# Ledger of designs, part 113: peptides against a protein of PDB entry 1BH9

Target 1, 89 residues: chain A of PDB entry 1BH9
Amino acid sequence: FSEEQLNRYEMYRRSAFPKAAIKRLIQSITGTSVSQNVVIAMSGISKVFVGEVVEEALDVCEKWGEMPPLQPKHMREAVRRLKSKGQIP

## One batch from the design tools (peptide; made by RFdiffusion4, then SolubleMPNN)

Design b2_p29_6_s2 (from b2_p29_6, 10 letters changed)
Fold by OpenDDE base, seed 5:
Structure b2_p29_6_s2 (fold): chain B 89 residues (1-89), chain A 29 residues (1-29)
Amino acid sequence: as target 1 above (89 residues)
Amino acid sequence: SALEALLEALAAMPTLEQLAFGEHKVPLP
């Protein structure tokens, strides 16, 4: 693997949710144990969701004429915009 | 690109593991 490939992989890895936390969260809602595959699936879906929010937040940041790093205000506005567009509940 | 910016932003943030289990912990269920 090239250094660039390893760097990209690390970036993706950093965005992953802890499996144990996801498992606990799901179980707190369902009241029953969940399989590893369910945890993996939900972790992936959650990561995609976070990615969409972050992407929108970057757009917000840019449109406000600001520069990274992202701040909570960008994330809150991103969620608001996504809701208004009907992209998230 | 937007994807590159996303990846860079994510890379610059503390890992979720660090937030969950590190010194500055976020409350978890």
Scores: peptide ipSAE 0.029, ipTM 0.501, DockQ to the pose 0.055
Fold by OpenDDE base, seed 4:
Structure b2_p29_6_s2 (fold): chain B 89 residues (1-89), chain A 29 residues (1-29)
Amino acid sequence: as target 1 above (89 residues)
Amino acid sequence: SALEALLEALAAMPTLEQLAFGEHKVPLP
């Protein structure tokens, strides 16, 4: 691994969605209150999802011979690839 | 319960470290 990869992972590991924001978002969709465990679960799933998309986008960027920062085109292609692989719906 | 199953499934998901570096663990502080 490279130092850059390690740094990215460390930043990812330390990152988190604000629980209150996630709770509000879920409640805005469901129209009802949600438990703390639901917030925790959704926060975790969201973090993993973002990580997977970003990782795929970085792979796309590299394969296209480009350098960060990621651009919308990388994100769109990442989502397309993940869908084609059946990794995301 | 469905929630417990979801939490267990989440815990079993691969980490970014595993995705990026395979089974090799990176020593993070």
Scores: peptide ipSAE 0.022, ipTM 0.464, DockQ to the pose 0.053
Fold by OpenDDE base, seed 2:
Parts: sequence; structure tokens; C-alpha cells
Structure b2_p29_6_s2 (fold): chain B 89 residues (1-89), chain A 29 residues (1-29)
Amino acid sequence: as target 1 above (89 residues)
Amino acid sequence: SALEALLEALAAMPTLEQLAFGEHKVPLP
């Protein structure tokens, strides 16, 4: 990895979804209270998922000859491609 | 659609590039 890629990874690693927001979101879906461990697990899964989608979207953006920031069209195409590759359901 | 709305919300998040090299704001649900 280049220094730029490492720096990007480090910033990504340090970033996180706010626990309170994740808790509220999950509870809105389940209709019941959730434990701290569930919030942690879902936060981690969500972070990984978002990271993968964003990386694919950046690739899409580049291949389309465009520059960041990402737009909804890049995200939509990223999800389509990841599904096609079998990387997400 | 709900999926499109979610993708739009995700697109509004800072990119990894922005996280690494610039100022950013993270929208909260």
C-alpha cells in the first residue's frame, strides 16, 4: 500500500458510527431494546459494509472519469457491481 | 425507494479520501 492508502485506512479505522444512533436505528427495526453487544456487532458489520461500498464507489467514480466527492449515482453503481460480483447479497 | 434513500444518505457521508485528507461532517440518522 502507498502512504496515501495507509493514511486513508488509518482514518477509516478511527472512524465509527455513533453508538446511540445505531442503537436507535436497530430498535426502530426490531421494535425492541437491544444490548450493547448487539450495537457493537452491528456497528462493526455496518462499518465494514460501508467501507467496501465506498471503495467500490471510488473505483466507479474514477472509471467514469469523475472526481470525489461521491454522488448517489456512484453508490448505486457500486452496490450493483458488488452484487454482481457476489460480494454482497 | 427506501434503498435509494439509504444510498443517498450513504453518499452524503464523507468519502475515505475526505476522512484522510480533509475536514468532514458525518450525518447522523
Scores: peptide ipSAE 0.022, ipTM 0.484, DockQ to the pose 0.193
Fold by OpenDDE base, seed 1:
Structure b2_p29_6_s2 (fold): chain B 89 residues (1-89), chain A 29 residues (1-29)
Amino acid sequence: as target 1 above (89 residues)
Amino acid sequence: SALEALLEALAAMPTLEQLAFGEHKVPLP
C-alpha cells in the first residue's frame, strides 16, 4: 500500500469504535448479552452520528474562517446547530 | 476529498473512549 493509503486506513481506524467496547457498553445498559449483529448495528449508527456531527463542525469551522483540526468549540456549536435543526434531540 | 477531511478531523479529536473513560481504558461491567 502507498503511504497515502496507509494514512487513510490509520485515520479510519482511529475513527472506528472497537466492537468489544461497544458490546460491553451495551451490556452495561441492558444487563444482558447482545448479539454480534446488535453490536455491528449500534457501531454503525454511532459512526454515522459522529460523522454527521463532525461534518457540521467542519462547516462551522469554515464559516468562522478557521482551519482544521477541529476544536471543542466547533463540536459544541455543531451540536447546538443540529439540535436547532431538529437533527438530534 | 471530503471523506479524507472528515477522517483527519476525527483523528485530531479525542476518541469516544478517551472522552468517556479518560486517557486510559477503564473496565466496563
Scores: peptide ipSAE 0.034, ipTM 0.500, DockQ to the pose 0.054

Design b2_p29_6_s3 (from b2_p29_6, 12 letters changed)
Fold by OpenDDE base, seed 3:
Structure b2_p29_6_s3 (fold): chain B 89 residues (1-89), chain A 29 residues (1-29)
Amino acid sequence: as target 1 above (89 residues)
Amino acid sequence: SALERLLEAIASMPTLEQLAFGENKVPLP
């Protein structure tokens, strides 16, 4: 791993979704109460998903010859690429 | 290192597509 990758991962590792917000979001969709374990599981999946999209977007940005910070166009292209690869539905 | 092990674990995880439509379904917690 490069130093840049490690630095990005450290920032990513320190980031977190507020549990209360995740719980409210899930409950708004399911219409029922959810356990702490469900919140933890969904938070983890969401964090991994965001990390995957961001990393793909950084790759897009670089391949387009552009410099950070990421723009919406990079995120949209990242999602498109991940879908085409079957990594996200 | 711990970081390397974590990254490797993440890399080996099933994709959302595999979890949703794969043969091996994981029960909801």
Scores: peptide ipSAE 0.022, ipTM 0.430, DockQ to the pose 0.036
Fold by OpenDDE base, seed 2:
Structure b2_p29_6_s3 (fold): chain B 89 residues (1-89), chain A 29 residues (1-29)
Amino acid sequence: as target 1 above (89 residues)
Amino acid sequence: SALERLLEAIASMPTLEQLAFGENKVPLP
């Protein structure tokens, strides 16, 4: 990788879901206020989940003989496969 | 591996600035 590519990767690696949006989403479900630690934890879990789905989607893309960028059809198939494997409830 | 492909895909993506602002090149706060 070039230095530029590594820097971009680092930016995405360090990126996170917007805390305010996550907080609002959780509170809409629980009906009560949540702590910053809960928001941080849920944000981390969500990021890991997205990473796993994207990894599966890339596998789907390759198996279908296609090339990036990923498309919605790859993401949908990835979720289906992860459910069948028991990795998503 | 799938992980390697993921890393390559991320590395090949546009910059955050490009995603957010396109060709405008607006400085981020």
Scores: peptide ipSAE 0.039, ipTM 0.466, DockQ to the pose 0.050
Fold by OpenDDE base, seed 4:
Structure b2_p29_6_s3 (fold): chain B 89 residues (1-89), chain A 29 residues (1-29)
Amino acid sequence: as target 1 above (89 residues)
Amino acid sequence: SALERLLEAIASMPTLEQLAFGENKVPLP
């Protein structure tokens, strides 16, 4: 991989959901205030969840004999598969 | 491995700047 490609990966790896945005999102659903620990936990879980969906989509892409970048059809199929496996509701 | 696949996917992606500010946006599922 080129230095540029590695840099893109590093930026992706370091990426995280903004705490304020997560807090607002959760509170919009719960209707009540949430603790900092809840925000931290949900932020982490969300990152992992996105990662799992992407990994499944990558597997789909590979199994279909296609090349990156991922397309919406890969993401939709990934979600379908994860639901069928009971990994997501 | 999963890591290798992820790296390949990322390597094949547009730059972060292109994704954020470019005309070719990646839609959510």
Scores: peptide ipSAE 0.035, ipTM 0.468, DockQ to the pose 0.080; fails the geometry check
Fold by OpenDDE base, seed 1:
Formats: C-alpha cells, structure tokens, sequence
Structure b2_p29_6_s3 (fold): chain B 89 residues (1-89), chain A 29 residues (1-29)
C-alpha cells in the first residue's frame, strides 16, 4: 500500500460518527436527553456494525468477481445477507 | 491477501461521516 492508502485507512479506522448527530438521533427515539456514555457506546456499536457490513460487502464483491471500490450494490447485498443469517434485524 | 483487499476496499470508501450524513449516502434495503 502507498502511504496515502495507509493514511486513508487510518483516518477511516479512527473516524467516528458525529457525536452531536448520534446524540440527536438517540434523543429523537428516547424522547429524553442521554448521557455522554450512551453516545459513546452507541457510536462504538455503530462503528463495529459498519465494519461487519464492510466485511460482508467485500465477500459479496469477491464472489461477484468484482474489484474495489465497494459500491452501494455490495453494501445492500451485504445487509440482505446479514439479515438472512440473523446477524442483524 | 484478504487483508490487503479489505484495506484497499476501506481506503477506497467514503468516510463513515460521509456515508451516514453526507451527500453520498449508501442506500440500504
């Protein structure tokens, strides 16, 4: 990998959903304010979830005989498969 | 390797912020 590719990966790895946006989303569901710890936990869970979807999407991409970059069609199929496996609701 | 493919795929994707809240959102079923 080039240094640029590694840097992009590192930035992706370190990335997190905007805290304020997550907080607003949760509060829209709960109807009340949530703690910082709840936001942190939900952000982490979301990151893990995205990672699992990407892993599945990579498998889809490979099985379809295609190469990166991953496309929305791979992501959609990944979610469908994960639902079928019961890994996500 | 599988790891290299994964890293390349990730490096080629938009950031999580862009996917979730940006213009180039990934449609989910």
Amino acid sequence: as target 1 above (89 residues)
Amino acid sequence: SALERLLEAIASMPTLEQLAFGENKVPLP
Scores: peptide ipSAE 0.036, ipTM 0.493, DockQ to the pose 0.058

Design b2_p29_6_s4 (from b2_p29_6, 11 letters changed)
Fold by OpenDDE base, seed 2:
Structure b2_p29_6_s4 (fold): chain B 89 residues (1-89), chain A 29 residues (1-29)
Amino acid sequence: as target 1 above (89 residues)
Amino acid sequence: DALEALLEALAAMPKLEQLAFGEHKVERP
């Protein structure tokens, strides 16, 4: 892996959603309290999702001949591509 | 809407946000 890839992975690995925020979000949808394990599981899934979108957006940025930082247009295109690939609904 | 959700998620993850967007402030849709 390149230094850039390693740095990306390390930043990703060290990042996390605030548990309280995830808990509140889930509870707003379910209408009831959720367990700590549910929060952990959903946090993990959400982290994977964000990671995949960011990775795709970085690929878009590169393919368009642009340099980071990412912009909203890269994120929009990333989501479009992931939907096209069936990676997200 | 989906973009807003993604940007909000990134904002909740400072290290990942910094990696993705650096110190650049992104406009929220």
Scores: peptide ipSAE 0.024, ipTM 0.515, DockQ to the pose 0.096
Fold by OpenDDE base, seed 4:
Structure b2_p29_6_s4 (fold): chain B 89 residues (1-89), chain A 29 residues (1-29)
Amino acid sequence: as target 1 above (89 residues)
Amino acid sequence: DALEALLEALAAMPKLEQLAFGEHKVERP
């Protein structure tokens, strides 16, 4: 891995979604209260999901011959590609 | 849609920490 990749991974590893925000989001969808364990699980899944999308978007950016920072077009294309691969429903 | 809006917001984030923490103060190493 490059130094840039290692630095990105370290930032990713240390980052986390705020539990309160995740809880509110889930509850807005479910219409009812959720347990702490659900919040923890969904926080982890969300982190993994964002990481995968960002990594795919970086690949898109590179393949298009462009340089970071990522733009909305890279993120949209990343999601499209991940859907085509069956990694996103 | 909501997904596109989210992706646009995420793409605007300069760092993964800021992406993850949003408005929360990020402790930097």
Scores: peptide ipSAE 0.020, ipTM 0.480, DockQ to the pose 0.160
Fold by OpenDDE base, seed 1:
Structure b2_p29_6_s4 (fold): chain B 89 residues (1-89), chain A 29 residues (1-29)
Amino acid sequence: as target 1 above (89 residues)
Amino acid sequence: DALEALLEALAAMPKLEQLAFGEHKVERP
């Protein structure tokens, strides 16, 4: 991996959703309290999802010959591509 | 809007937000 790739991985690895925010979000949808394990599981899934989108967006940015930071157009294209690949619904 | 939701999710993770929308440097051991 390049240094840039290693830096991205490390930043991603050290990142996490605030548990309180995830809990509130889930509860807003379910209308009831959720267990700590549900929050942990959903936090992990959400992190993976966001990581995949960001990775795809960075790839889009690079393929378009552009430099970071990411822009909304990269995020939109990333989502489109991931949908086309069947990676997200 | 999916994009808006994703941006909000990134905002909840400052390190990922910095990675995506700003300069970053990680000192590796």
Scores: peptide ipSAE 0.026, ipTM 0.527, DockQ to the pose 0.121
Fold by OpenDDE base, seed 5:
Structure b2_p29_6_s4 (fold): chain B 89 residues (1-89), chain A 29 residues (1-29)
Amino acid sequence: as target 1 above (89 residues)
Amino acid sequence: DALEALLEALAAMPKLEQLAFGEHKVERP
C-alpha cells in the first residue's frame, strides 16, 4: 500500500456511523425499538457497504482518468456498476 | 437500496436479534 492508501484505510477504519442515527434509521423502518447489538451489526454492515461503494467509485474515477476527491458522479456510477454486478439489490 | 433491504429484512424477522446475538456483546467494527 502507498502512504495515501494507508491513510485512507486508517480514516475508513476509524470512521463509524453515529449509533443514534443508525438506531433512528432502523426504527423508522421497523417501527419498533432495536437492541444495541443490532445497531452495532447494522453499523458494521453499513460501513462495509459504504466501503465497497467508495472502492468502486475510486475505480470509476481512475478508469475515467480523473483524480480524487470523489464526486457525486463517481458515486452514482459506482452504485450503478455494483447493481449491474449483482452486488447491490 | 442494500441497506434498506437489510433493514426491511430485520423488520420481517423480529426474532433475529435473539437468534443472531443472544446475550453476547459484539464489538463495533
Scores: peptide ipSAE 0.028, ipTM 0.531, DockQ to the pose 0.035

Design b2_p29_7_s1 (from b2_p29_7, 10 letters changed)
Fold by OpenDDE base, seed 3:
Structure b2_p29_7_s1 (fold): chain B 89 residues (1-89), chain A 29 residues (1-29)
Amino acid sequence: as target 1 above (89 residues)
Amino acid sequence: SLGLLTPEAEELLEELAREFIEQLTREQL
């Protein structure tokens, strides 16, 4: 899989974490207001997380001799592998 | 959509992201 394909995906995913939605999610857990900087940080960290999962899933797909689009089975295997490698909690 | 993920895979990815944020929020805030 090409870096160009991943770059296009990442560009598309930039809109996947709107600040308002992240803020509401955090505040639903804490029960209090959260700063703009915390929302920005959480959005960025979450995008990195998603990027790592997708990259690993593409690797899984390729190693299984398959081609995109990625399916849930690739995502589940990716998460398992990343956890075993200590890349995600 | 760029077609890199099936609709089901995209839905799962969104759920994984929400769970990640929830976990991190509980641990850090």
Scores: peptide ipSAE 0.659, ipTM 0.922, DockQ to the pose 0.753
Fold by OpenDDE base, seed 1:
Structure b2_p29_7_s1 (fold): chain B 89 residues (1-89), chain A 29 residues (1-29)
Amino acid sequence: as target 1 above (89 residues)
Amino acid sequence: SLGLLTPEAEELLEELAREFIEQLTREQL
């Protein structure tokens, strides 16, 4: 899969983490207000996570001899592999 | 819209991302 494909996905994915939503999610867990910097950091880390999962899933899809679009089975396998590699918690 | 993920895969990815954020929040904040 090409870097161009990943770039297009990243552009799309960047819009998937509204700061307000992340802030609300964090605050629902902590029970207290969180700073803008925390939200920014969490957003960035989460985007990296999503990117890694998708990249791994694309690799899985290719290794299985299948074609996009990615299916849940590719995503699940990607997560399993990334965890086994210690790349995600 | 990009056709890279099925709607079901996108939904799963969103859930995975949410769970990831929740986990990090509990561990780091």
Scores: peptide ipSAE 0.657, ipTM 0.921, DockQ to the pose 0.755
Fold by OpenDDE base, seed 4:
Structure b2_p29_7_s1 (fold): chain B 89 residues (1-89), chain A 29 residues (1-29)
Amino acid sequence: as target 1 above (89 residues)
Amino acid sequence: SLGLLTPEAEELLEELAREFIEQLTREQL
């Protein structure tokens, strides 16, 4: 897998967490307003999470002797492994 | 799409991200 492919994906994913959507999601859970700083922090953490899942999924794909595009099975296994490693909650 | 993930994988990833945010929100806020 090339670093270029991953970089392109990461750039694309930077647009996946608009502040308005994140704010609405958080507020739907807390039942109260949330600060811009909290939204920014959550957005950043979420982007890191997505990046880690994709990177782990690429590793899974490679270890299974397969090639992209990544499939749900790679994503599910990636999450399992990341949780096992303690990298994600 | 850039072709790194299938449409189904993208959909799953979005759900995983949502669940992640929900979990952190409940635990930290």
Scores: peptide ipSAE 0.659, ipTM 0.922, DockQ to the pose 0.745; fails the geometry check
Fold by OpenDDE base, seed 5:
Structure b2_p29_7_s1 (fold): chain B 89 residues (1-89), chain A 29 residues (1-29)
Amino acid sequence: as target 1 above (89 residues)
Amino acid sequence: SLGLLTPEAEELLEELAREFIEQLTREQL
């Protein structure tokens, strides 16, 4: 699929990880305050993760002979494949 | 949305991202 589609999606997803929400999530797990640098790092890593999943899902969709929009089955298969490749935890 | 994902796929992606953050937090912090 086109880089144009991915570029538009990335622009859209950049606003999907507000620092405040990430900070609250981390602190709910650690039970203590978290630094700004940790929140920034986690935000960046999460955006990369989402991008890789979507990119892999597009590949899955194409290999299955299907067309967008991506469905949950494509997302689940993408995650399985990325894990098997050792690309994500 | 931009129409690349169905609403259901978008919702699943958000959940996957949340679980990802939770996993990394437990393992690294």
Scores: peptide ipSAE 0.661, ipTM 0.923, DockQ to the pose 0.747; fails the geometry check

Design b2_p29_7_s2 (from b2_p29_7, 12 letters changed)
Fold by OpenDDE base, seed 3:
Structure b2_p29_7_s2 (fold): chain B 89 residues (1-89), chain A 29 residues (1-29)
Amino acid sequence: as target 1 above (89 residues)
Amino acid sequence: SLGLLTPEAKELLEELVEEFIRELTKQLL
């Protein structure tokens, strides 16, 4: 894919996840307040996860002879492949 | 302009991220 497309992807990946939403999600699970550092760490880890999924989905899209934008079918196949490779839980 | 993800793909990705965070939270906290 073109450098322009990759640049748009990087810009998307570098965008901040909503920290408040992440904090609320974690606290809804633990039932206890969570530190800002934990939220920051989880945000960073989540960005890595997104990067791996989108990268794999782009590979799927290309191998299927298709072009972006990525569709749900590419995302689902990407997750399946990453799980089978043991790269995501 | 045309994005890299369709709206439906973006929604699915958001769901995947939420599930991912849930799983890690249960494991680490």
Scores: peptide ipSAE 0.656, ipTM 0.923, DockQ to the pose 0.740
Fold by OpenDDE base, seed 4:
Structure b2_p29_7_s2 (fold): chain B 89 residues (1-89), chain A 29 residues (1-29)
Amino acid sequence: as target 1 above (89 residues)
Amino acid sequence: SLGLLTPEAKELLEELVEEFIRELTKQLL
């Protein structure tokens, strides 16, 4: 991939998740309030997850002889592969 | 310039993240 594509990938990996949205999501599941530390931890873990999915999707895209931008088919295949490897739940 | 993901891929990723958080929440909390 080009330097520009790699740069976009790095910028994407550095992006943050909205804490408020994560908090609401967790609370909708647990039915109770969650601490800020839990939200921060979940945000960090989710960021790693996104990085792994995007990295795998880029690999899929390359192996299929295609170029970004990544499409849903790349994302779905990436998730399948990561689950198969036991890297994501 | 074109982004790394198509709009449709971004939407799917959001769904995947939500599912991921949901699963971890059930396991850890």
Scores: peptide ipSAE 0.656, ipTM 0.923, DockQ to the pose 0.714
Fold by OpenDDE base, seed 2:
Structure b2_p29_7_s2 (fold): chain B 89 residues (1-89), chain A 29 residues (1-29)
Amino acid sequence: as target 1 above (89 residues)
Amino acid sequence: SLGLLTPEAKELLEELVEEFIRELTKQLL
């Protein structure tokens, strides 16, 4: 992959999630207020998740002899593989 | 210009993230 593509990948890995949205999502599940630390932790974990999915999807794309941009089929296959490896729930 | 993900892939990723958070929340909290 090109340096530009890799750079974009790193940008995805470094991207932050809106804490307010994460907080609302968690609270919609728990039904109670959530601490800032929990939101921060979940944000970080989610960021890692995104990185792993994108990385795996790039691998899938390459193994299939295809070129970015990544398509849903790459993402779906990536998730399937990561679940198979036990890397994501 | 096209990014690393197609718009459809980005939408799917957003859904995957939400599902991921939902599952972890149910497991951990």
Scores: peptide ipSAE 0.656, ipTM 0.923, DockQ to the pose 0.721
Fold by OpenDDE base, seed 1:
Structure b2_p29_7_s2 (fold): chain B 89 residues (1-89), chain A 29 residues (1-29)
Amino acid sequence: as target 1 above (89 residues)
Amino acid sequence: SLGLLTPEAKELLEELVEEFIRELTKQLL
């Protein structure tokens, strides 16, 4: 992929997560308040997850002989592959 | 310039992230 495409990927990968939304999501599951550290940790882990999914999806797109932007089918296939590799739950 | 993901792909990714967080939360907390 071009430098422009890689740059867009890096910018996307490094984008911040909405901490408030993550906190609310976690609390909706646990039924109790969670610390800022938990939210920070989950945000970081989630960002790694996004990076892995997008990287895999780019690989899928390329292997299929297609061009970005990534489509849902690339994302779905990426997740399937990552799960099969045991890289994501 | 054109984004890396289509709007539909981004929407799906957001859902995947939510599911991911949900799963990890259940496992870890």
Scores: peptide ipSAE 0.656, ipTM 0.923, DockQ to the pose 0.729

Design b2_p29_7_s3 (from b2_p29_7, 10 letters changed)
Fold by OpenDDE base, seed 1:
Structure b2_p29_7_s3 (fold): chain B 89 residues (1-89), chain A 29 residues (1-29)
Amino acid sequence: as target 1 above (89 residues)
Amino acid sequence: SLGLLTPEARELLEELTEEFIRQLTLELK
């Protein structure tokens, strides 16, 4: 396991939402109840999203000649780049 | 050890994640 992989793993844990919160959020949008499987799927997809954003942000930070920890400006730029590449909505 | 994100970056990431979930849910609705 690389340092990057470990960092991403830790970020997944720290950025994870409680299943109940995800369920409530989804239901507030759909107006109907959602299954546990849907919540699990969304949780997994969200973790992928977080990983992609953090990975991109690390790249941004490095390209800007800066050092971690990542700051909001790195996160915002990462999202912009990922959107421009069509990797996230 | 120093964290990968500042507290402010962490908070923003959480907001971005919530928005992502909202957008994706709307698209799948």
Scores: peptide ipSAE 0.689, ipTM 0.929, DockQ to the pose 0.685
Fold by OpenDDE base, seed 3:
Structure b2_p29_7_s3 (fold): chain B 89 residues (1-89), chain A 29 residues (1-29)
Amino acid sequence: as target 1 above (89 residues)
Amino acid sequence: SLGLLTPEARELLEELTEEFIRQLTLELK
């Protein structure tokens, strides 16, 4: 990860998606119990996803000549760009 | 509160994250 990604990653670790919620979501799809290791892995992957979206959104905000805080329009554009680049599904 | 996102942006980010987890789980199932 770049220093920027690392800093954002650490920033959002405090407000990470609750593991309990991740477990419930996965189990609602698989129909079976999910191991703690799977939940931990998904939590980590989700944090990377969040970091990439926010980093891209900040870039969008700057390119549009705007200032934080980030708004939904920045997030939507970020996701579109990341998908176009093949960086997220 | 990070102050980097508006409340609406935070809510959207959470929704996007849930969708991401859902999609990935379906692909790995």
Scores: peptide ipSAE 0.688, ipTM 0.930, DockQ to the pose 0.695
Fold by OpenDDE base, seed 2:
Structure b2_p29_7_s3 (fold): chain B 89 residues (1-89), chain A 29 residues (1-29)
Amino acid sequence: as target 1 above (89 residues)
Amino acid sequence: SLGLLTPEARELLEELTEEFIRQLTLELK
């Protein structure tokens, strides 16, 4: 893939799921307040997750002989593969 | 949006991310 594509990938990977949304989601599950540190940690973990999915999807796209932009089918296949590898739950 | 992903792929990724957070939170609970 081109340097431009990789740059976009890295830029996207560095983007964060909104902390407020993360906090709300966690609290909806735990039923208790969540510290900022927990939200920060989850934010970081989520960014890693996104990066891994996109990276795997790019690999899928390439192996299928296709070109970006990535489509839902690439994302779905990426997740399946990552789960199979035990890299994501 | 991002040129690397179609809008549909981005939406799916967001949903997958939410599900990931949910599952991880449940596992750590």
Scores: peptide ipSAE 0.690, ipTM 0.931, DockQ to the pose 0.733
Fold by OpenDDE base, seed 4:
Structure b2_p29_7_s3 (fold): chain B 89 residues (1-89), chain A 29 residues (1-29)
Amino acid sequence: as target 1 above (89 residues)
Amino acid sequence: SLGLLTPEARELLEELTEEFIRQLTLELK
């Protein structure tokens, strides 16, 4: 892949899920308030997740003999593979 | 410039991220 494609990948890797949304989601599950530090930690972990999914999806796309932009099918397959590898829950 | 993800893939990625957070939270609970 080109340097430009890698740069776009990095941008996605650095993207953050909205803090407020993370907080609400966690609290909806735990039933109690969540500290800012927990939200920050989850934000960081989520960024790693995004990076791993995109990386795997790029690999899927390439192995399927296809070219970006990545499509939902690449993302879904990436997640399946990452789960199979035990790299994500 | 052309994005790395289609709009649909971007939306799915966001949904997958949300699901990831949900599952991880459940596992840690």
Scores: peptide ipSAE 0.692, ipTM 0.930, DockQ to the pose 0.687

